# Designs tried in a protein design run: peptides against a protein of PDB entry 3S8F. Part 28

Target 1, 157 residues: chain A of PDB entry 3S8F
Amino acid sequence: VLTLFVAVPSLMTAFTVAASLEFAGRLRGGRGLFGWIRALPWDNPAFVAPVLGLLGFIPGGAGGIVNASFTLDYVVHNTAWVPGHFHLQVASLVTLTAMGSLYWLLPNLTGKPISDAQRRLGLAVVWLWFLGMMIMAVGLHWAGLLNVPRRAYIAQV
Target 2, 166 residues: chain B of PDB entry 3S8F
Amino acid sequence: DEHKAHKAILAYEKGWLAFSLAMLFVFIALIAYTLATHTAGVIPAGKLERVDPTTVRQEGPWADPAQAVVQTGPNQYTVYVLAFAFGYQPNPIEVPQGAEIVFKITSPDVIHGFHVEGTNINVEVLPGEVSTVRYTFKRPGEYRIICNQYCGLGHQNMFGTIVVKE

## One batch from the design tools (peptide; aimed at target 1 V75, target 2 K138)

Design b2_p15_2_s4 (made by RFdiffusion4, then SolubleMPNN; from b2_p15_2, 9 letters changed)
Fold by OpenDDE base, seed 5:
Structure b2_p15_2_s4 (fold): chain B 157 residues (1-157), chain C 166 residues (1-166), chain A 15 residues (1-15)
Amino acid sequence: as target 1 above (157 residues)
Amino acid sequence: as target 2 above (166 residues)
Amino acid sequence: DLFLEVYALLYERSE
């Protein structure tokens, strides 16, 4: 009940951010239903990291609703599904947001812009992190559905 | 120009909020559908039942592992199981194939898990509370009980066995 | 759709 209660404000916030992104993309010359996405600054790790975090948060949020459902939670509770959910929410959204914030914050605090090499490295880091987290999350969720228990080193499958 | 920008932002926000609400209803509908159509596979929680964890080992139906399996009908049994640091009793739990088994599980010490491999039995066991699970084993053999709730230094090695006899 | 796939798996497992 509590999760469902906070789901509405959370979704409102998430889609407000999406609205801001669409507006920004259109200001940058993007047109059409999806053209604004391509117009966003994908060459900036400070931008890419949080956005990837948000993308990972979507299935995690859906999982939150599943976990809050009485009937569905019985299937997934205390299985590998749960840590899969955690890694999407914490290790993806929170962590990538933190990474992105550093790529913005450090140059501003030091007064020194990041080099092009550092920028490219940053992009590689956040994309690889996202990819790894998605693989891990999918694996954990799948394992959970196969009744692999949480907090155990052994499983039937 | 600031006013125009504000209006534009609001327009996009309204659109995305509408989409958000639509998706919310879709998710709720899916949950509702699942609730309405689900008829098997989920073991419902029993009524709230309390016990004194400090005396459950000394007196009552959990006190003697040798008497933990109680036949309540021609093909029905109640099994009084203790989850403790670090194991289960009785161990093994011996039950007949095809019989309806009602597990009454509690803990004398800390919170444990009761996850039976090969089944959908998966409950948390709280001291002072009795967890009730109903299950019928259709296949004979050994089923491992796994603790899936951290309970201390021996948690990872806390296992039990259910032996289903033909 | 990942969501639909997960839902299907959850639903089938719960049956």
Scores: peptide ipSAE 0.014, ipTM 0.765, DockQ to the pose 0.294
OpenDDE base, seeds 1, 2, 3, 4: peptide ipSAE 0.007, 0.013, 0.013, 0.009; ipTM 0.788, 0.761, 0.782, 0.780

Design b2_p15_3 (made by RFdiffusion4)
Pose (drawn by RFdiffusion4):
Structure b2_p15_3 (pose): chain A 157 residues (1-157), chain B 166 residues (1-166), chain P 15 residues (1-15)
Amino acid sequence: as target 1 above (157 residues)
Amino acid sequence: as target 2 above (166 residues)
Amino acid sequence: IIAYFAFVYWLLLTR
């Protein structure tokens, strides 16, 4: 029960953050129900990385609520589902957010500029990392529901 | 406009939060339902039941695997199961279909998992403790036990079998 | 959330 309550701050974060992004998209001219998304600064890796991380957090958090549901945990406990859940949370959102900081924080700390080429390369890196985490989340959640255990060298069997 | 967008955002946020809370409450009620059904038998016994891992293979209910299945009720069997590096005894565990099975599971060495494929049986096995879970097998046949807690280099090949007789 | 919870809850009851 208390774990289901720990989920409320992130459910609140989902709205406060989503409304903040929608407000920014509207300031930048976006209209429609989706125009506000397209109008956001998708050329800036510091923007893109946390946003993509937040997208993967939606299934990441859904899996966490499942794991927190006591008897439901007996379906997925110590299976590959669990790494599927935590790659979406820490290996995607937290890691992508830190990667995006290379693009505003590093210059601030070192005075070293980020070139146009380095910016594009950062875009590719955060997209590939995000997409790779999403594909693996699918493989691990599914294999977990099929009772494949975590922490195993299953390629040796 | 900022004032307006702000007002509207807070108003709809309050709505979302109430909905999100109502959803979580429904899940809590659904979980409470499972705890009142026979499916909750796989929840391990909360009572502490200590044993000694250094003598469990020499004395006590785990010393003779052929004697591991004991009828404890008219439709009830207790099964003493040893999960060790890297296997389970007895092998196979043989039980009748439709009977309630109380698995008492311990380990002489390290922590092992006990995950019965196709069931909700999924319990950690701690040396010095006895893990007790309950389940009734509705379908006869062979069930594979998977060790789902890393117990060393033999972990990926650590399996056992439950045969549910007709 | 609902989709995952419901599906996993169904698996729990059917096993």

Design b2_p15_3_s1 (made by RFdiffusion4, then SolubleMPNN; from b2_p15_3, 9 letters changed)
Fold by OpenDDE base, seed 4:
Structure b2_p15_3_s1 (fold): chain B 157 residues (1-157), chain C 166 residues (1-166), chain A 15 residues (1-15)
Amino acid sequence: as target 1 above (157 residues)
Amino acid sequence: as target 2 above (166 residues)
Amino acid sequence: MLEYFLSVYAKLLSL
């Protein structure tokens, strides 16, 4: 119960970040229920990368609730489910945030802006990374639910 | 104006809070779905049982693999299993079909896993603690035990067998 | 294990 209580501040953080994004989008001219999303700077890899990380973190957070549940953890513990979870948490959110931070930090440290080609390449990298991570994560979670063990070279099926 | 920005952000928090609460219920629903489809029901927390890992091989119910399977009642058995580097004892574990089996699993050395293929039996085994799992094998045959917790250089080869007899 | 993962991916893509 106490462990599951961690979901409360996590959700609060999530909707606060979302509210900040909505505000930013509306400041950029976005209107309506979803127009603010389109108005966000999707042409900037420094922005896109951490946002994609956040998107990957949503199902990861849901999985976190599962993993923190005593009864459900019995089902998924030490199965492929667990690697699926932390790849969303670390290899998606943390890694993409780090990537995005570099796209912002390096130009500022060097005083040299990134070229348009570098920007486009950066966008391709972060989107492809996100896509690959989502495919891998879904596969690992699914395999875990099918009782594929973690840390084994063989599977039940 | 930073003040105006804060007010604007706060105005959106109400909606996102509602969304977050809705998502919480979605997560609960997903949890319920997962529980309903991938397990037979709620697994209650067991009592913590301790054992001395330094003496578990010499004395007590885990000491003799020939005495590891104990009939505790009509169609009820307790099986005392050791997970060690790198195998299980007894091996094979022989139990009758349809009997209620209580596995009591511990380790004399390091942390191991106890994952039985074809079942929902999947527990970590800690030195000094006894893991208790109750299960009834409905089908006769062989069930492989897999160590799914890294336990050393021989981890990948650490397997056991449960033989369910008619 | 790899074949199993690939089968899962195939099923996922077929949804």
Scores: peptide ipSAE 0.021, ipTM 0.760, DockQ to the pose 0.050
OpenDDE base, seeds 1, 2, 3, 5: peptide ipSAE 0.018, 0.018, 0.016, 0.018; ipTM 0.780, 0.738, 0.763, 0.750

Design b2_p15_3_s2 (made by RFdiffusion4, then SolubleMPNN; from b2_p15_3, 9 letters changed)
Fold by OpenDDE base, seed 3:
Structure b2_p15_3_s2 (fold): chain B 157 residues (1-157), chain C 166 residues (1-166), chain A 15 residues (1-15)
Amino acid sequence: as target 1 above (157 residues)
Amino acid sequence: as target 2 above (166 residues)
Amino acid sequence: MLEEFLLVYALLLSL
């Protein structure tokens, strides 16, 4: 039970980010329980990418608690579950944040704003990446629960 | 304006932090629920047992594959298994249907996996340590052992077989 | 277990 307190700083950080998003959305004119979400800049891939990463990080973080539990880890260890967790944490949050950062960094480095076509392409890329990662992650977690082994090319299912 | 913004941010943070604390308890409750409802098939962890990987092939219960299966009771067996680069011994492992089998698994070389298809047997095997797994095979037939820990060039081909006899 | 986590996730998304 004591080991679960390690999650407290991570949760504090995550929900501080959420608080910042709510504040930003309300500053942009969003009102009510969900209006602030709609008011966020969903037309900017530099914003959308890391936010999608955060959405993937939620189940990944929950999985982290599972993986840290001695009893529950026995069920999932060295199964497809583990790669599923990694793809949510690294290939989703970290990668999407890096991708989104490029859409901010490149205009600043070149001194030229991105074109509308580039912006739309960027949005397509990050949404498709997120969709693919979610499909793969759900599949890997499901396969892991069905005892599909990690680091093997064959499985009984 | 900056002070007002700071105060507003702080208010939102307080709300989300309260939610964070609530979610912590939800996760703990979820773990407790999972343990209460889904642990019937979990194999209890054994005590730490050590062995010398440099001599395990020459002397002791793992040295002779022909003597690896030891009857310890009327319907109980201990099987001393070596996971090595790149296979298992004995291979096949022959055990009776319905018998309680205690696997004692170790490695003379590098870390391997011991994953038995169709079962909940899934452990890492470390040189110098003995992994203990207890299982009863209810169905006769062949069960494949898969190495699920990378162990070198032949890792992908490292398989064993457990033959459960009627 | 996956279903349980999905429920929690859905709850979080509903906020």
Scores: peptide ipSAE 0.023, ipTM 0.784, DockQ to the pose 0.063
OpenDDE base, seeds 1, 2, 4, 5: peptide ipSAE 0.021, 0.013, 0.012, 0.014; ipTM 0.792, 0.736, 0.760, 0.751

Design b2_p15_3_s3 (made by RFdiffusion4, then SolubleMPNN; from b2_p15_3, 9 letters changed)
Fold by OpenDDE base, seed 4:
Structure b2_p15_3_s3 (fold): chain B 157 residues (1-157), chain C 166 residues (1-166), chain A 15 residues (1-15)
Amino acid sequence: as target 1 above (157 residues)
Amino acid sequence: as target 2 above (166 residues)
Amino acid sequence: ALEEFLSVYALLLSL
């Protein structure tokens, strides 16, 4: 019960970031319930990468609540579920944030803007990374629920 | 105007905070669903039991694998299992079908895993602590035990067997 | 189930 209470400030923090994105989108001319999303700079890999990281973090965070639960952790602990969670948190959120930071930092440090080709390549990289990560994560979580063990080269299913 | 911007952000934050609270209840519901569908047949222990890993092989209920399966009542057994580098004792573990089995699992050396295929039995085994799992095997046959916690060079080959007899 | 998943995943990665 106490551990699950941690979900409250975590969700508050996560959705405060979402509120900032909504504000930014509306400042960029987005209107309505969802129009602000389209108004965000989706052509900039420095923006897209960390946002995709945040999107991957949502199911990962939900899984974190599960993993933190005494009763549910008993079920999922040391199954394929756990690496699924890790890949969402580390290989998605952290990695994509690092990628995004790099796309911002390098032009800033060198004083040279990225070319259009580099921008397009960057977008392709982060989107493909995100897509692959989501597919893998769903598979790992699903396998975990089917009692596929972690750290084993064989499985029952 | 930063003040105007802050006021606008606060309006959005109120909505998202409300959404976050709603999602909290959704997650609780999902947790309840997962619990209801995936924990049937397994009862985890609620107490902390300690043992001396340096003497567990020499004395006590884990010392003799021939005495590891103890009938504690009608259709009720306690099984004292050692997870060690790199295997399980006793092996195989023989129990009757339909009996309530209490597994008492510990380690004399390092941390191991105890994952029983075909069941929801899945616990870590710590030296100095006793993991207790209650389970009833409804189907006869062989159930493989897998170590799912890295324990050394032989980790990937560390297996055991539970034989459920009719 | 795992084998099926791996097959599907491999297929998707090959696209």
Scores: peptide ipSAE 0.032, ipTM 0.778, DockQ to the pose 0.034
OpenDDE base, seeds 1, 2, 3, 5: peptide ipSAE 0.000, 0.019, 0.025, 0.026; ipTM 0.780, 0.747, 0.783, 0.759

Design b2_p15_3_s4 (made by RFdiffusion4, then SolubleMPNN; from b2_p15_3, 8 letters changed)
Fold by OpenDDE base, seed 2:
Structure b2_p15_3_s4 (fold): chain B 157 residues (1-157), chain C 166 residues (1-166), chain A 15 residues (1-15)
Amino acid sequence: as target 1 above (157 residues)
Amino acid sequence: as target 2 above (166 residues)
Amino acid sequence: ALEEFLLVYALLLSR
C-alpha cells in the first residue's frame, strides 16, 4: 500500500518533467506530436544522460508497481527480475543522472568548457551505458520471468 | 509573453497528468482484476503460524525427519520442512505424484529461501514463523530446492531435493 | 512499461 501510494506522486513528477521537456522542445522550434523531441539538445551529454535515465526509469517504475503487487510479486520475488529492476533504477536513472550532472558541474566549477572531443566522448559513454543497461535489464527481467533465482549461481533453466 | 508561456506549459502539464492518471487506473484495474479472479497460479498464503525456533529441532512436527511427511487425507500430505544453515530437512523429501502437498516450512536459525525448481514454489522462511505452500506435483522426478535468500557463508551451497514418486 | 506489465500479467493469468 505504501509503495503504491508513493508511486502516485512519483508518476506525477515524471510526467511533469515530460511536460517540461515538451515545452522546451517546442520553444526550440519543434512542431507536431513528436517534433519537439528532435528539437531538444541531443548534442549535450549533460542533457542526454539524465533523459536516458528517465527513459530507463519508465520500465523500472512499472516494475516497481509489479513488485508492490501481492500477486505479481509472487511471480517475480527473489528472482532475477528484482536485480533487473534495481539496475534500471540505480544503474540507469541514478547513474546517468549523476553522469549528466558531472558534465554540467565540472565545466562550471573549473570555469573551463569541455572540448568538442570530450563532448563527443561523453555522448558515446552515456549512450553505450544506456544500451548496455537496457540489454542487461531485459535479460534479467526475462530470466526472472523464467523463474531464475537471484542470489544463486545455478538455475532451472 | 510570460503569461502566454505559463498558460502553454500548464496545458502540457494537464495533458501529461491526464495521461498519467489514465495509466494509473489501467494498472490498478489490472491488479484488481487479478485479485478478483483468484487465479489458480497464486498459492494462497496460509494462516500466520508461529513456532519457537529454539525448540523446533527438539520437539514438534519438525523434530523428526522420518516423520516429516504426514498423510492428512486421501492423496493429501503435509510435509514439515526445516530450512537451516546450510540445508533442508528432510533431504530428500519424498512425496507421491499427483498428491496435494502442503509444505510447512520454518527455520531454526536465520532467514532462508525455499525455491523449488520447476515449480512456482518460492517463499522466504523466517525463524519463528511457518511458511505454508500448497502444491501438486504432476510429473515424477527430482526437484531441487534452492536457497535464494542470503543466509551466511554457506548460502551458495544450500540445496535440497524433492523426489516425486509414481 | 505497459508491455512489461502486461507480460507479467499474462504469465500470472496463464498459471
Scores: peptide ipSAE 0.110, ipTM 0.805, DockQ to the pose 0.537
OpenDDE base, seeds 1, 3, 4, 5: peptide ipSAE 0.040, 0.050, 0.064, 0.061; ipTM 0.805, 0.814, 0.808, 0.800; seed 3 fails the geometry check

Design b2_p15_4 (made by RFdiffusion4)
Pose (drawn by RFdiffusion4):
Structure b2_p15_4 (pose): chain A 157 residues (1-157), chain B 166 residues (1-166), chain P 15 residues (1-15)
Amino acid sequence: as target 1 above (157 residues)
Amino acid sequence: as target 2 above (166 residues)
Amino acid sequence: AVASVVERLHELFFG
């Protein structure tokens, strides 16, 4: 029960952050129900990386609520589902957010500029990392529901 | 405009938060339902039951695997199961279908998992402790036990079998 | 595969 309550701050974060992004999209001219998304600064890796991380957090958090549901944990406990859940949370959102900091934080700390080429390369890196985490989340959640255990060298069997 | 957008955002946020809370409460009620049904038998016994891992293969209910299945009620069998590096004894565990099975599971060495494929049986096995879970097999046949807690280099090939007789 | 997952979840909630 208390774990289901720990989920409320992230459920609140989902709204406060989503509304902040929608407000920014509208300031930048976006209209429609989706125009506000397209009008956001998708050419800036510091923007893109946490946003993509937040998108993967939606299934990441859904799996966490499942794991927190006591008897429902007996379906997925110590299976590949668990790494599927935590790759979405820490290996995607937390890691992508830190990667995006290379693009505003590093210049601030070192004075070293980020070139146009380095910016595009950062875009590719955060997209590939995000997409790779999403594909693997699918493989691991599914294999977990099929009772494949975590922490195993299953290629040797 | 900022004042307006802000006001509207807070108003709808309050609504979302109430909905999100109502949804979490429904999940809590649904979990409470499972805890009142036979499906909750796989929840391990909360009572501490200590044993000694260094002598469990020499004395006590785990010393003779052929004697591991004991009828404890008219439709009840207790099964003493040893999960060790890297296997389970007895092998196979043989039980009748439709009977309640109380698995008492310990380990002489390291922590092992006990995950019965196709069931909700999924319990950690700790040396020095006895893990007790309950389940009734509705379908006869062979069930595979998977070790789902890393117990060393033999972990990926650590399996066992439960045969549910007709 | 999907059937087995569904049956397991059904047993968990309605068994």

Design b2_p15_4_s1 (made by RFdiffusion4, then SolubleMPNN; from b2_p15_4, 6 letters changed)
Fold by OpenDDE base, seed 2:
Structure b2_p15_4_s1 (fold): chain B 157 residues (1-157), chain C 166 residues (1-166), chain A 15 residues (1-15)
Amino acid sequence: as target 1 above (157 residues)
Amino acid sequence: as target 2 above (166 residues)
Amino acid sequence: ALAAVEERLRELLEG
C-alpha cells in the first residue's frame, strides 16, 4: 500500500521534470515531438548525468511496482532481481544525480571553471557509468527471473 | 512574457500528465494480464501461526528430526523444518515424488531464508512464526535449500537438501 | 521482450 501510494507522487514528479526538460529544449530551439531533446545541453556532464539517472529510474520504478505486488514479489523476493532494482534506483539515479551535481558544485565552490578536457572526461565517466549500470541491471534482473538467490555465492543455474 | 511562459509550461505539464496516466494504466494492465493468464491462481498468504522459539527445540513437532516428516493423508505429508544457525533439520529431508508436501518452517534463533532451488519455494523464516509452504515435487532427485537472508558469520555455508524419492 | 518476461514469470509462479 505504501509503495503504491508513493508511486503516484513519484510519477508526477518524474513527468514534471520531463515537462521542464521539454520546455528548456524548446526554448533552446528544439522543434517537433523529439527535436527538443537534441537541443538540450548534452555537452555538459552536469546535465547528462541526472538525465541518464532518470532513464535508469524508469525501469527501476516499474520494478518497484512489481516488488510491491504480492504475487509477483513472491517470484522475485530475495533473488538477484532485488539488487538489480536497487542498483537502478541508487547506483543509477541517485549516484548519477550526485555526480552531475558535483560538476556544477565544484566549479562554483572553487570559483574556477572546468577545463574542456575535464568536461570531456566527465562525459565519458557518466556515459560509461550508465552503460555499466544498465549491463549489470539487466544481468541481475535476468538472473533473478532465473531464481538466482541474493546473498548467496552459489546458484543452481 | 511571464504569462506566456506560464501558459507554455502548463501545456507541457498537461501533456506529460496525460502520458503519465496512460503509462499507469499500461503498468496496471500488464500486471492484470499476467495474473489473469496465471493458471495456478493467486498464491495464498496462509494463516499466521506462532510458536515459542525458546522451546521449539525441546518440545513439539520440530523437536525430533526423526519425526519431522508426518504423513497426514494419502500422498500428503507435513514436514516440520527447523532453520537455525547454520543449517536445516532434518537434513536431508526425504519425501516421496508426487506427494503434496506442506512445509512448516520456523527458527529457534534468528531470521533465515528457505530457498529451494529448482522450485518456487522461497520464504523467510522468522523466530516465533511458522512459515507454511505447499509444494509437490514432480521430479525425483536432490533439491538444495539455500539461506538467502543474512543470518550471521556462517550464513554463506548454510545449506540443506531435500531428497525426493521415486 | 515483455512476452518473454511474462512467460518466465508464469513459469516461476506455477513451477
Scores: peptide ipSAE 0.023, ipTM 0.776, DockQ to the pose 0.222
OpenDDE base, seeds 1, 3, 4, 5: peptide ipSAE 0.005, 0.015, 0.021, 0.018; ipTM 0.782, 0.791, 0.790, 0.770

Design b2_p15_4_s2 (made by RFdiffusion4, then SolubleMPNN; from b2_p15_4, 6 letters changed)
Fold by OpenDDE base, seed 3:
Structure b2_p15_4_s2 (fold): chain B 157 residues (1-157), chain C 166 residues (1-166), chain A 15 residues (1-15)
Amino acid sequence: as target 1 above (157 residues)
Amino acid sequence: as target 2 above (166 residues)
Amino acid sequence: ALAAVLARLAELLFG
């Protein structure tokens, strides 16, 4: 049980970020329990990318707690579940954050704003990336629960 | 003003922190629920058992593959398995259907995996340590052993077979 | 979650 307390600082950090998003959304005119979400700048790929990363990180974090459990880890260890977890943590959060940073960095570095076409393309890229990553992650987790091994090219099921 | 914004941020943070704490309990509850309802097939780790990987091939219960399967009681067997680069010994492992099998698995060289398809047997095998897994095969047939821990150039071809006889 | 993503994609492409 004490091991699970390691999750507390991480959750505190994550939800502090969420608090910042809520505040920002409300400053942008969002009202109500969920209206602030719609008010966030969803037209900016530099914003959308890391937020999608955060969304992917939620189930990944939950999986991290599962993986840290002794008995449950026995079930999932060295199965397709593990790369599923990794792709939510690294290939979603970290990668999408990097992508979002790029969409901010390049315009600032060059001194030239991105065109509307580039903006729309950027949005398409990050959403498609997120969609593909979620499909793959769900598939890997599912396969893991079916005892598909990690680091093997064949499986019985 | 900056001061008003600061207070607002603190209020939101407090709310989300409360939510965070609630979610922590939800996760703990989910783990507890899973353990309570899905305990079938859980094989707890045994006591730590050590072996000298440099001599395991020359002496002891792993040295002779012909003597690897040891009957320890009525319908009970212990199987001493070596996982090595790149295979398993003995291969095949022959055991009777319905018998309680205790696998004692170790490695003379590097870390390997021991994943038996069609079962919940899935352990890492470390040189110098003995992995113990207890299982009863209910169905006769062949069960493939897969190495699911990278162990070198031949990792992808490292397979074994358990033959369960009627 | 998948439905939400698909809805957003539809909005992006056809909205």
Scores: peptide ipSAE 0.014, ipTM 0.764, DockQ to the pose 0.020
OpenDDE base, seeds 1, 2, 4, 5: peptide ipSAE 0.006, 0.000, 0.010, 0.014; ipTM 0.774, 0.741, 0.771, 0.744

Design b2_p15_4_s3 (made by RFdiffusion4, then SolubleMPNN; from b2_p15_4, 8 letters changed)
Fold by OpenDDE base, seed 2:
Parts: sequence; structure tokens; C-alpha cells
Structure b2_p15_4_s3 (fold): chain B 157 residues (1-157), chain C 166 residues (1-166), chain A 15 residues (1-15)
Amino acid sequence: as target 1 above (157 residues)
Amino acid sequence: as target 2 above (166 residues)
Amino acid sequence: SLEAVLERLNELLNG
């Protein structure tokens, strides 16, 4: 009940953020149903990282609803599914948001802008991180659906 | 200008809120679909049953592994299982194929897991509480029991076996 | 696909 209660405000928040992104993209000249996405500052790791985190949060959030379901939780509880969910929520959303925040915070704290090389490296880091997390998450969720237990070094499958 | 911006933001928010509601219904529909297609029906939560973990090894149905498997009716058995640091008893658990098995699982020490590979049996076992799981083994053979809840230094080696006889 | 996932979940629930 509590999880489902939290799910509603979380969804509202997530889609409010999406609305803000659409507004920003359209202000930057984006047009059409998806053109505003292309207009967003994808060359800035401080932007890209949190957005990728949000993308990871989508399946993670859906998984949260699954985990909150009594019957479905019976299937996935204490399987590799659970670590998969955690890594999407923590290692993707939270971590990438933190990474993005650093790309804004550090220049402001030091009073020095990041170099172009640092910017490009930052973009590479966050994209590679996201890719790795998605691969791991898919694998863990798949393993979970195959009833691979968590906290065990051996499985039947 | 501020008014125009505010109005624009509201328009986008309304659209995304509508999408949000739609997605909520999609998720509910997905859950409903899984329940509707579930042939075994809804898995009910068992009643809370308590036991004294300090005496469970000395008296009661868990005390003697040789008496752990009890026939309760035609093709029906109750198996009293102890999960402990670090193993299960009885071990192996021997049950007949096709029989309805009621597992009554408890722990004398700490929280353990009871995950039977190849089945949907997956419960946590708490000291002082009896976990009840019903299952019918349709295929003969050996089924491994795995502890999937950290229970100490020997957790990774905590295994049991269910032998299903023809 | 989502359908495949749901089918797998159903199998696990019934298994």
C-alpha cells in the first residue's frame, strides 16, 4: 500500500520533469512531437547524465510496482530481479544524477569552466555508464525471471 | 511574458499528466492480465503461526527429522522443516510424486531463506514464525533448496535437497 | 516483448 501510494507522486514528479524538458526544448527551437528532444543540450554532461538516469528510472519504477504486488513479488522476491531493480534506481538514476550534478557544481565551486576535453570525457563516461547499467539490469531481470536467487553463488539454470 | 510562459508550461504539464494517467492504467492492466491468466489462482497468504524457537529443536513436530514427513491424508503430506545455521532438516526431504505437500518451515536461530529450485517455492523463514507453503511435485527427481537470505558466515554453503520419488 | 515477460511470470506463478 505504501509503495503504491508513493508511486503516484513519483510518477507525477517524473512527468512534470518531462514537461519541463519539453518546454525547454521548445524554447530552444525544437518543433513537433519529438523535435524538442533533439533541441536539448546533449553536448552537456550535466544535462545528459540526469536524463539518462530518468530513462533508467522508467523500467525501475515499473519494477517497483511489480515488487509491490503480492502475487508478482512472490515470483521475483529474493531473486536476481531485486538487484536489477536496485541498480536501476540507485546506480542509474541516483548515481547519474550525482554525476551530472558534479559537472555543474565543480565549475561553480572552482570558478573555472571545464575544458572541452573534460566535457567530452564526461559525455563518454555517462553514456558508457548508462550502457553498462542497462546491460546489467537486463541481465539481472532476465536471470530473476529464470528464478536465479540472489545472495547465492550457484543456480540451477 | 510571464503569463505566456506560465500558460505554456501548464499546457505541457496537462499533456504529460494525461500521459501519466494512461501509463498508470497500463501498469494496472498488466497486473490484471497476469492475474487473469494465472491458472492456479491467487496465492493466499497463510495465517500467522507462532512457535518458540528456543524449544523447537527439543519438542514438537520439528524435533525429530525422522518424523518430519507426516501423511495427513490420501496423497497429502506435511513436512516439518527446520532451516538452521547452516542447513536444513530433514536432509534429504523425501516425498512422493504427485502428492500435495504442505511445508511447515521454521528456524531455531536466525532468519533464513527457503528457495526450492525448479519450483515457485520461495519464502523467508523467521525464528518464532512458521512459514507454510503448499506444493505438488509433478516431476520426480532431486530439487535443491537454497538459502537466499543472508544468515551468517556459512550462508553461501547452506543447501538442502528434496527427493521426489515415483 | 511484454507479452513474453507476462507469460514467463505466469509460468513461474503456476510452476
Scores: peptide ipSAE 0.025, ipTM 0.772, DockQ to the pose 0.220
OpenDDE base, seeds 1, 3, 4, 5: peptide ipSAE 0.000, 0.017, 0.021, 0.020; ipTM 0.777, 0.790, 0.791, 0.769; seed 5 fails the geometry check

